# Peptides against a protein of PDB entry 2N1D, part 138

Target 1, 169 residues: chain A of PDB entry 2N1D
Amino acid sequence: EVKVKIPEELKPWLVDDWDLITRQKQLFYLPAKKNVDSILEDYANYKKSRGNTDNKEYAVNEVVAGIKEYFNVMLGTQLLYKFERPQYAEILADHPDAPMSQVYGAPHLLRLFVRIGAMLAYTPLDEKSLALLLNYLHDFLKYLAKNSATLFSASDYEVAPPEYHRKAV

## One batch from the design tools (peptide; made by RFdiffusion4, then SolubleMPNN)

Design b1_p26_2_s4 (from b1_p26_2, 7 letters changed)
Fold by OpenDDE base, seed 4:
Structure b1_p26_2_s4 (fold): chain B 169 residues (1-169), chain A 26 residues (1-26)
Amino acid sequence: as target 1 above (169 residues)
Amino acid sequence: FLEKLKELLEKLKELAEKHPQDFSLF
C-alpha cells in the first residue's frame, strides 16, 4: 500500500469539509474564488522563487500539469459527496467546456490526495520512482498546509436552498 | 524521472476512467 501522508494541519479541514457538506447540507460556492488552476500556479511560482535550478523548475511544472489533469479526470467520479452531485450537474450544463480545475477550489483539490495513494498502488513504479513522486506530492501538501488559512474557510460554503434538497435525495 | 512521472500520471488517469465509481472520503 502506498501512503500519502496528509499534513496534520489539514486533517481537521477534511473533517470540517465533510461535515459542512454531508451533515450541514451546505455547498462550496462555485465558481471558486480561488480555483485549482490558480492554486497550482501559485505553488509553481513559489517553488521557482526559492532559487531552484532549471531542471527543478521544469519538474515542478510537469508535476503541476499532472496534478491539474488528474484532478479534472477524478473530480466528477471520485471526489464528490452524494449531496454535491446536483451542483456538479448544473456546472456541467452551464459550463460544458470548462475544466473543473477552473471551477472548483482547494477543498476538492485536497480530497484528491486522500485517494491518490490507493491509485498509486496499482501503478508499475519501482521503489525509487515512487519515492520521488511521493516527495513531490508531500511537498505540495506542505505548501497547502502553509497557506491553509487563506485556502480553506467555512465562509466559502453556503446553505443549499430548499429546491436543491429535493434534487439531492 | 520526468518522463516516468508523465507516464505515471497518464496511467492514473486511465485507471480513474476505468473505475468511474463514486467514493466517499470517509
Scores: peptide ipSAE 0.066, ipTM 0.684, DockQ to the pose 0.698; fails the geometry check
Fold by OpenDDE base, seed 1:
Order: sequence, then structure tokens, then C-alpha cells
Structure b1_p26_2_s4 (fold): chain B 169 residues (1-169), chain A 26 residues (1-26)
Amino acid sequence: as target 1 above (169 residues)
Amino acid sequence: FLEKLKELLEKLKELAEKHPQDFSLF
């Protein structure tokens, strides 16, 4: 398994997210106030404002596009706790054609980077290319850490109603 | 590099679809 280093500032949040969902039986409020699309857009704009050249701007756009597409595929198949499955089904029923990057937010996006390391074990990649990929991923994670106060909050979760519990377990 | 990145992401997507699972932190 390839280790994608999560910033120390974000590790406690992953534990809080786990606790809120699995132990406290809460759900992240959907649609997110700040969805994955907006987070990635803000990151791209941030990178472009830092004096990047045209070539660097293109690279950032490609990385952002890749993360978005990867998230949209991974969300329903890899990034949900069992307790969140009924909520996901409701989202699909209400918005069948909406990409999940427009519905979900920062907590689920962060989960993507927990899983990507394990998935990299299944694909051949030369050492140099892997190092470059990790550099991009770590750069984005650093951005998430810098903006963690606005991206991650327990107030974005709410207690699931009794009717939901009957569907989930 | 960008082409390699795109190819890698596509492979990861394919693998994710083939092996769906519940998320686990631990």
C-alpha cells in the first residue's frame, strides 16, 4: 500500500467524522453548503493567484478535473459508511443525474484521500510518476488543512430520525 | 506526466467499480 500522508491537522477530523456517523448516528447535511465542486474551484483559483505560469495553470486544472471525476466514481462505491447508504439512495432518487461532487462536501472529499493510497497498490506506476502524483495530492491536502476551519465542522451534521435508523440497520 | 495521471485515475475508477465496499477508517 502506498501511503498518502494526511496532514496532522486533518487526522482528528477523520476521527470526529467517524464518530459522528458510526457512533452518534448522525448524517452530514445534504446538499452540502460548500460542495466538492466549489472546494476544487477555490483551490484552482488559489493556485492561479500564486503567480503560476500558463503551464502550471494547465496542470492544476487537470489535477482538479481528475480529483473531481475520481470523487464522483468513488463516492457511492468506496466513501460511504454503511449508515450513510440510505441517505445516498435518497439522493440518487431525488437527483439521479447530479454528480456527487455537487451534493457532497469536504468530509467525504477527505475520505477519498484515505482510500486512494490503498487503491494505488493495484496499479503499476513508475517511481518518478508516483512521486509527482503524491506531490500533487499532498499539495491539495495542505490546502484543505489551511482551510480546515471553514471546511470541517460538526455543525454540518445532524441526528438521523428514528425512521432512518430502521432503514440503516 | 499528465497523460500518465489521467490513465492512472481511469484505472483507479475501474477498480473502484469492480470492488465496492463500505468505508472504514480503521
Scores: peptide ipSAE 0.422, ipTM 0.839, DockQ to the pose 0.777
Fold by OpenDDE base, seed 5:
Structure b1_p26_2_s4 (fold): chain B 169 residues (1-169), chain A 26 residues (1-26)
Amino acid sequence: as target 1 above (169 residues)
Amino acid sequence: FLEKLKELLEKLKELAEKHPQDFSLF
């Protein structure tokens, strides 16, 4: 099985995220103040500012586009705790054409990398290509770790109202 | 490589749609 290594400084956040949602019955405030699109754009700009060549910039843009597109598919199918399902349904009803990368933020984006390794096991990929892909993914995760203080905060969550609990079975 | 990446991502999208599940950390 393919494993994507999560930086050690981000692992505690995954636990906090899990605790906030599943045990404290809180919800991430939507739409996110800093959505996935914005995070990916900042990453791309960060890479470009480091003096990359045109070819390297192109590669970064393609990786960013890929992560964005993959997130938009994975969010509803793979990245939500059971307690978050009613909230997702409300988002779909109110904004049926909005990409989830414009609604959700860093916590859900980080969850993507918890599951991506298992999905990679089902796709044929040579070792060289897989290694290169993993390098891109790990580079992005390192960026998230460097900016974790501004991207991940419990203050972005709020206690779900009583009426929500009735829907969250 | 970039073309292979695009193809891989499309396959991953397809697999994700076929196998929906609730997120679990553990």
Scores: peptide ipSAE 0.414, ipTM 0.838, DockQ to the pose 0.807
Fold by OpenDDE base, seed 3:
Structure b1_p26_2_s4 (fold): chain B 169 residues (1-169), chain A 26 residues (1-26)
Amino acid sequence: as target 1 above (169 residues)
Amino acid sequence: FLEKLKELLEKLKELAEKHPQDFSLF
């Protein structure tokens, strides 16, 4: 398995996210105040503002687009705790044509990087390409860590209502 | 690199859809 290193600053958040959902039976408030699309856009703008070359800017745009597309596929199939399934079903019913990158936010985006390493194990890459991809992913994760105070908060979660619990059991 | 990245992401998307699972941290 290819290991994607999660920044130390974000590891405790993954535990908090797990606890909020699975133990405290809370749900991330949807639609997200800061959705994945906006996070990726901010990252791209951040990279462009640091004096990158034309080629680097193009590469950043492609990486951002790739992460977005990958997230939109992964969210419903890989990134949800069992307790979140009813919420996802409601989102699909209410927003059938909306990409999940416009609905979900930073916590679920971070979960993507927990799973991506395992997925990479099933898609062999040459060492050069893999290393370059990992560098981009780690660079983005560093950005998330730098902005973690604004992107990750327990206040973005809420206690699931009794009716939801009936659906989730 | 960019073309290879796109190809990889498409493959990853396909795998994700073929093997759905609940998220697990531990």
Scores: peptide ipSAE 0.424, ipTM 0.842, DockQ to the pose 0.790

Design b1_p26_3_s1 (from b1_p26_3, 10 letters changed)
Fold by OpenDDE base, seed 3:
Structure b1_p26_3_s1 (fold): chain B 169 residues (1-169), chain A 26 residues (1-26)
Amino acid sequence: as target 1 above (169 residues)
Amino acid sequence: DFLDALPPITEEDIAKVKELLEKLLS
């Protein structure tokens, strides 16, 4: 299995996110005030501003595009807890043509990286490409950790109404 | 555990990721 290491400072958030939804019956407010698209854009701009002169096989923009597409493909099938399914159905009904990277935010984006390692293990990647990709993924995760105070907050969640509970059971 | 609470990986998911990677590596 391909290992994608989640920064230690973000691991507690994964637990808190899970707790807020599964045990406290809350939902992340949608559409996100800062969606996945904006987070990835900020990361790309951050990397450009640092003036990295390293010659890498993949450009930052290509990695960002890959993460975005991967998120959009996997959100509905891999990144949602059972309690979030009715909310997702409502989002699809209200915004059928909108990519989920424009709707969801940092918590769901972080969930992507708990599964991406396993997914990469089933795909044909040469050793060099895989190593480079992993470096980019870890670099991005480090960026998320650095900006965790503004990206991850329990205040972005709200208690689901009683009507929602009936849909989620 | 949060990981166990997420859906398991399916063959369809793997196929989608494979297709995506092929596009990115092309």
Scores: peptide ipSAE 0.372, ipTM 0.870, DockQ to the pose 0.784
Fold by OpenDDE base, seed 2:
Structure b1_p26_3_s1 (fold): chain B 169 residues (1-169), chain A 26 residues (1-26)
Amino acid sequence: as target 1 above (169 residues)
Amino acid sequence: DFLDALPPITEEDIAKVKELLEKLLS
């Protein structure tokens, strides 16, 4: 298995996020005030401000595009707890043509990286490509950790109403 | 455990990831 290390400062958040949803029966407020698209855009701009080479900008843009598409493809099938399914169904009904990267935010984006290593193990990546990808993934995770105070907060969650509990199987 | 609470990886998910990687690394 390919190991993608989650920064230590973000590991407790994964547990808190899970606890808020599964045990406290709360939901992340949607649409997110800071969606995945915006987070990735900020990261890209951050990288561009630090390295002004054509090749570096191109690589960052490709990584951002890849993470965005990966998120949009995996959100519905891989990144939701059972309790979040009714909320997701409502989002699909209200925003049928909108990518989920425009709806969801940092907590769900972070969940994407929990199993990405396992997913990469099923793909025939050469050593060079894998190393390059891993470097950017870790770099992005470091960025999330650096901005964790603004990206991850329990105040972005709210208690689900009783009628929602009846929908959640 | 949050890992156990998330859905398991499916063959369809793997196929999608392979396609994405091909596009990204092309």
Scores: peptide ipSAE 0.412, ipTM 0.889, DockQ to the pose 0.825
Fold by OpenDDE base, seed 1:
Parts: sequence; C-alpha cells; structure tokens
Structure b1_p26_3_s1 (fold): chain B 169 residues (1-169), chain A 26 residues (1-26)
Amino acid sequence: as target 1 above (169 residues)
Amino acid sequence: DFLDALPPITEEDIAKVKELLEKLLS
C-alpha cells in the first residue's frame, strides 16, 4: 500500500473532527469562512513567495489544480460522515452549480488525504511519478500543519438543530 | 475510528483518481 503520511500535528484533529460530527452531533458551518479554493490559493502564493523557479511554480499550480478537482469529485462519495449527508443534500439543492471546493473548508480537505494512499495503490503510476506526487502531497500537508491554528478550530462547528436530527438519524 | 466511519473506497473512485492523475502528470 502507498502511504501518505499525515503530519503528527494534524492526526489529533482528524479524531476531533470525527468526534464533533459523529458523537457530539455538530456540523461544520457552511459555506466555510475559508473554503478549499482559498486554502489552495494561499498555498500556491506561499510557494511562489519562497523564490521558486518557474518550473517549480508550474508544478505547484498543477498540484493545486489536481487537489481541487480531486476534492470536488470525492467530497460527496468519500469525505462525509453519515450525519453530514442531509447537510450535503441541502447544499446541493441551494447551490447546484457550485463546486464543493467553494463551499467546504479545511477539515473536509484534510479528510481527502486519509485514503488517497490506498487509492493510489491501484493506479498505474510508475515509481518515479508516484514519488514525485507523494513529495508534493506531503509538502502540502506540511503547509496545513504549519497553519493548523488558523485552519482548524472547533469554533467552526455548531450543534445541529432538532429538526436536523430527525433527518440524519 | 474515523476511517471506519467514512464510506469505503469503490472501483469508481479509483477510476476517478486515475483520471485526475493522468491530467496532473500530462
């Protein structure tokens, strides 16, 4: 299996996020104050400000584009807990043409990387290409870890109303 | 744990990832 290592700083957040939703019956506030598009844009700008070559800048832009599209196609089928399904349905009804990267934020983006390694194991990538991709993914995860204080907060969640519980459980 | 609470990966999901990777590495 291909391993995508989640930084140790972010592992506790994955547990907290899971607990907030599944046990405490809270929901991440949508639309996110800082959505996935914004996070990826900040990352790209951060990399550019580091004095990278044009080649490296191009690679970063491609990685950002790939992560964004990956998130948009995986959010509905792979990144939601059962309790979040009614919320997602409501988002689709209210914003049918909006990409989910403009609606959801850092917690759901982080969930994207939990199983990507397992998925990559079934793709026909040569060793060199896979190593390169993994390096970019780890670099992005490192960025998330460095900015975790501003990206991940329990205050971005709220208790679901009683009427929501009737739809979810 | 949180992994068990998320939906399992499907063949369709893998196919989508493959397509995205091909675009990224092109």
Scores: peptide ipSAE 0.400, ipTM 0.883, DockQ to the pose 0.808
Fold by OpenDDE base, seed 4:
Structure b1_p26_3_s1 (fold): chain B 169 residues (1-169), chain A 26 residues (1-26)
Amino acid sequence: as target 1 above (169 residues)
Amino acid sequence: DFLDALPPITEEDIAKVKELLEKLLS
């Protein structure tokens, strides 16, 4: 089994995020004040500031591009709780050409890494390729953990109005 | 819990991940 380890600092947030939406019937405010694109850009800039070689910098850019595309492909089918479906439908209707990485933020980005390990188990990657990918994913997750105070906050959620509840049931 | 509340993995999802991995590692 391919295991992508979620940092201990972020595990409680996954639970809180789930609770806010599923139990407290709140929604993450969209469009996000800090979207996935900006988070990935900040990560890339952070890695560049560490004094890495040009080759390492290029590799980071490729990883960022990969995570972005992965997020955009998986958001609608894998990263939403049932209660969030009406909100997603409205976003698609209002912004049909906008990538979801420009709309959603850190909580949904973190959800991306919950199932990726299981999906990777079905891919015929060689050991070197898999190890390299896992290393990058863990490095990015470590970055999210270090910046969790600024990336994850319950204040980014709001109580869904009564008319939304009718759509969600 | 949160894991059980997310949608199950589909064959289409796996296929998309494979395609993305090929692009990423190329």
Scores: peptide ipSAE 0.391, ipTM 0.881, DockQ to the pose 0.795

Design b1_p26_3_s2 (from b1_p26_3, 11 letters changed)
Fold by OpenDDE base, seed 4:
Structure b1_p26_3_s2 (fold): chain B 169 residues (1-169), chain A 26 residues (1-26)
Amino acid sequence: as target 1 above (169 residues)
Amino acid sequence: DLLASLPPITEEDIKKVKELLDKLLK
């Protein structure tokens, strides 16, 4: 199995996110104040500011594009807890043409990396390509960890109203 | 359990990831 190491700083947040939704019956406020597109853009700009070569900068852009597309494809089918399904359905109904990377934020983006390792295990990537991809993913996760104070907050969640509970059960 | 709370991986998901990887590595 392909192992994607999540920084220790982010592991507690994954648990808190899970608890807020599944146990406390809260929802992440949508549309996100800082969406996935914005987070990825900030990462790309951060990498550019590090003085990388043009080739390295191009590679970062490709990785960002890949993560964005992966998120947009996987959000609905892989990254939502059961309690979040009615909210997702409402988002799709109201914004059928909007990519989910413009709606959701950091918590859901982080969930992507919980599953990505298992997903990569089913791919026929050669050892060199896989290692390169993993390096990029780990680098991005390190960035998320470094900026976790501004990206992850329980204040971005709200208690679901009673009418929502009826839809979710 | 966090992993148990998320949906299981489907064959369709795997196919989509493979397609994305092909685009990324092109």
Scores: peptide ipSAE 0.334, ipTM 0.858, DockQ to the pose 0.834
Fold by OpenDDE base, seed 3:
Structure b1_p26_3_s2 (fold): chain B 169 residues (1-169), chain A 26 residues (1-26)
Amino acid sequence: as target 1 above (169 residues)
Amino acid sequence: DLLASLPPITEEDIKKVKELLDKLLK
């Protein structure tokens, strides 16, 4: 198994996110005020502003593109709790052509990194490529941790209405 | 448990990720 380490400061948020959805029966407000696209763009710009070389900048852009595409492919099948399925169905109906990276935000993006390690274990990657990828993934997670106060908030969730509960059971 | 509450990995998911990585890392 390829291990992608989640920063300790983000682990409590994963639990809070899980609790808000599964136990408190709340939903993340969609579309996100700050979507995955914007988060990745901010990260890329942040890295560029730190005096990166051309090669390093190219690598960052490639990683950002990879994370975005991976998120868009995996959101519906891998990153949703059962309670969120009706909301996802509604999003697909209302925004059929929109990539999910434009709809969902930081909490769901963070969930991606809970699964990405296991997924990478099933893919053929040479040692050099895997090491480089892991370094950037950890760097990105560090960025999320650094900006966690603005990216993760319980105020972005709301109690699902009674009508929703009937759909979610 | 958080991980246990998420859907399991499917063969289709693995296929999609392999295809994606092939495009990105070639």
Scores: peptide ipSAE 0.316, ipTM 0.850, DockQ to the pose 0.829
Fold by OpenDDE base, seed 5:
Structure b1_p26_3_s2 (fold): chain B 169 residues (1-169), chain A 26 residues (1-26)
Amino acid sequence: as target 1 above (169 residues)
Amino acid sequence: DLLASLPPITEEDIKKVKELLDKLLK
């Protein structure tokens, strides 16, 4: 299996996110106040401001595009807890043509990296391409960890109403 | 366990990832 390590700073948040949804029966506020698109854009701009070369900037843009598309194809099938399924159905009905990267935010984006290593194990990549990809994935995760105080907050969640509980069973 | 709470990886998911990588890496 391809190893993608989650920074230690972010592991507690993954647990808190899981607890808020599955045990406390809360939902992440949607549409996100800061969606995945904006997070990735901020990352790209951050990398650009660090004085990267043209080639390195191009690589960052490709990585951002890749993460965005990967998130959009995986959100509905791999990144949601059972309790979040009715909310997802409502989002699809309200925003049928919008990519999920414009709806969901940092917590769901972080969940992507819990599975990405296992997914990459099923796709043949040459050593050079895999190493480059892993370097950027870890770099992005480092960015998320650095900005975790502004990206992850329990205040972005709300208690699901009673009518939602009936839909979730 | 959050991993156990998420859906398992399916063959369709793998197919989608392969297709995505083909588009991004060409």
Scores: peptide ipSAE 0.332, ipTM 0.859, DockQ to the pose 0.798
Fold by OpenDDE base, seed 2:
Structure b1_p26_3_s2 (fold): chain B 169 residues (1-169), chain A 26 residues (1-26)
Amino acid sequence: as target 1 above (169 residues)
Amino acid sequence: DLLASLPPITEEDIKKVKELLDKLLK
């Protein structure tokens, strides 16, 4: 299995996110105040401000595009807990043409990296491509860790109403 | 268990990721 290391400062958040939803029966507020598109844009701009060459800038843009596409493909089938399914169905009904990267935020984006290592194990990537990809993924995760105080907060969740519980069972 | 609470990986998921990687790494 390809190992994608989650920064230590983000591991507790994954547990908190899981607990808030599965045990405390809360939902992440949607649409996100800071959606995945915005987070990725900020990351790209951050990298550009560091004085990157044209080639490095291009690489960052491609990585951002890849993460966005990967998120949009995997959100519905891989990144949701059972309790979140009714919320997702409502989002699809209200915004059928909107990519999920415009709806969901940092917590769901972070969940993507919990499963990405296992997914990469099923792809025939050469050593050079895999190393490059892993470097950028880890770089992005470091960025998330650096900005974790503003990106991850329990205040972005709320207790699901009784009518939602009836849909979830 | 966080991982146990998420859906398992399906063949369709793997296919989609492979297609994405082909576009990204071409």
Scores: peptide ipSAE 0.323, ipTM 0.855, DockQ to the pose 0.833

Design b1_p26_3_s3 (from b1_p26_3, 10 letters changed)
Fold by OpenDDE base, seed 1:
Structure b1_p26_3_s3 (fold): chain B 169 residues (1-169), chain A 26 residues (1-26)
Amino acid sequence: as target 1 above (169 residues)
Amino acid sequence: ELLDALPPITDEDIEKVRALLEKLLK
């Protein structure tokens, strides 16, 4: 089993996010004020500003690219609660050519890491590559935790209108 | 529990991720 540990600072947010959507019937405002692309770009720039070598910079860029593509592939099928399905359908209709990393934000990005460990367990990776990947994934999660105050907020959610409830039932 | 509220992992999802990893590791 491959375990990707979510920082303790972010675990409460996962619960709050789940509660806002499933229990309080709220929706994350879309398109996101700060989308996944922007978050990943900020992370990459942060790493570059730390005086990393060219080799480390290259690795960061590849990790960012991988997370972005992974998010875009998994968002619709793995990262949405049932209540969010109508919203996703509307997004696809309004933004048919836009990758979901340009529409969704930090909460959905964080959900990606809840399942990534299990996904990696079914993908053949050599021990060295897996260790390296895990190190960067944990490094990115640490970055999210460090910036959690600006990335995660309940104020980014809104109560779904009555019309939406009719579609979601 | 949020894990139960999210959709289960499918074989198709695994194959997509595998393809991405192969691309990144080249």
Scores: peptide ipSAE 0.291, ipTM 0.844, DockQ to the pose 0.833
Fold by OpenDDE base, seed 4:
Structure b1_p26_3_s3 (fold): chain B 169 residues (1-169), chain A 26 residues (1-26)
Amino acid sequence: as target 1 above (169 residues)
Amino acid sequence: ELLDALPPITDEDIEKVRALLEKLLK
């Protein structure tokens, strides 16, 4: 199996995120104050500021584009807990043409990397290409870990109203 | 527990990822 290592700094957050929604019945506030698009843009700018070559900068842009598209196609089917389904349905109804990377934020983006390794195991990527992709993914995860204090906060969640609970049963 | 709470991986999901990888690595 392809192993995508989640930084130790972020593992506790995955648990807290899961607990806030599934046990405490809270919802991440949408639209996100800092959406996935902005996070990826900040990462790209961060990499550019490191004095990389033009080729390296181009590669980062491609990785960012790939992560964004991956998030947008996988959010609805892979990245939501059962309790979040009514909220997602409401978002789709109100904003059918909006990409989810403009609506959701860091917690859902991090969930993307929980299953990506398993999915990559089914791809016909050659060893060299897979290694290159993994290096980019790990680099991005390290960035999330370094900025975790500003990206992940329980204050971004709120208690779901009583009428929502009826829909989520 | 977290993995069990998320939806299972489907064949459609795998195909989407494969398609994205082909675009990314072209």
Scores: peptide ipSAE 0.287, ipTM 0.842, DockQ to the pose 0.812
Fold by OpenDDE base, seed 3:
Structure b1_p26_3_s3 (fold): chain B 169 residues (1-169), chain A 26 residues (1-26)
Amino acid sequence: as target 1 above (169 residues)
Amino acid sequence: ELLDALPPITDEDIEKVRALLEKLLK
């Protein structure tokens, strides 16, 4: 297992997110007001504004691209609770070719990092590349933590309608 | 608890991520 440490500031949100969906039977409002693409773009711009515009800028862009594509690959199969499946099916039906990074937002992006460590353990990355990647992943998580007040809010969730409950049995 | 609530990692998922990494690292 590759250890990806979630900042302590974000751990309570993961619990709240889980509770909102699974126990309170709420759904994250889709499409997200601030989608994954936007969050990653903001992060990239944030990193560029901090003076590291050399080879590190290129690395940041690659990391952002990687996170985006990883999210798009993993969202449907790994990042959804059972209760969210009907919502996802509806999104796919309405937007079959849209990348999920344009639909989903910060909560689901954060869930990615709960799984990414285990996934990376099965990928053939050398130690140096893995270490570098982990550094950027942790850096990104720190960014999410710093902006958690604006990225994570229970107000972005809503109670699922009765007809949805029938689909989510 | 939330880890258990999410779907387990499948071989297909691993393969997709591996393929993605290969594309990105080229």
Scores: peptide ipSAE 0.272, ipTM 0.829, DockQ to the pose 0.779
Fold by OpenDDE base, seed 2:
Structure b1_p26_3_s3 (fold): chain B 169 residues (1-169), chain A 26 residues (1-26)
Amino acid sequence: as target 1 above (169 residues)
Amino acid sequence: ELLDALPPITDEDIEKVRALLEKLLK
């Protein structure tokens, strides 16, 4: 099937993220200090600053838009651990019209790439389109790895209060 | 294992992604 490789620098973070929430019963602070929209915007600007042609800029913008939409579609159904469900419900109640890319941050964005390869295997992409998409996905993941020190931190999590635990049962 | 902790892929999820890709890569 389609293989999307997570950079080695980010693999340990996925484990830490899982551990913080599932075992330590912590929650990522929402709304994120740096949300998905901001991360994608920074990536796009980073690529543009590298002297890309008009066509390359267009491609980057489309990839950014695609990742954003993909995240917004998949967050609620695919990217949350069970312990995070009450938090998500509260966000939906307080901000029903806000895209989740404006609420969540880097850790949840990274989770998007854990199963994207398997997801792509069920899509009717030709070899040309798939190769192009994979190139940009890997490029973006490299960007996340490069900026991992500022994007991923355990200090962005906090212990859930006792009343939250009751809701999570 | 985080793969076991995340929800499994559903047919609805696949359809959403397919629709998105068709729009993006047209």
Scores: peptide ipSAE 0.309, ipTM 0.853, DockQ to the pose 0.827

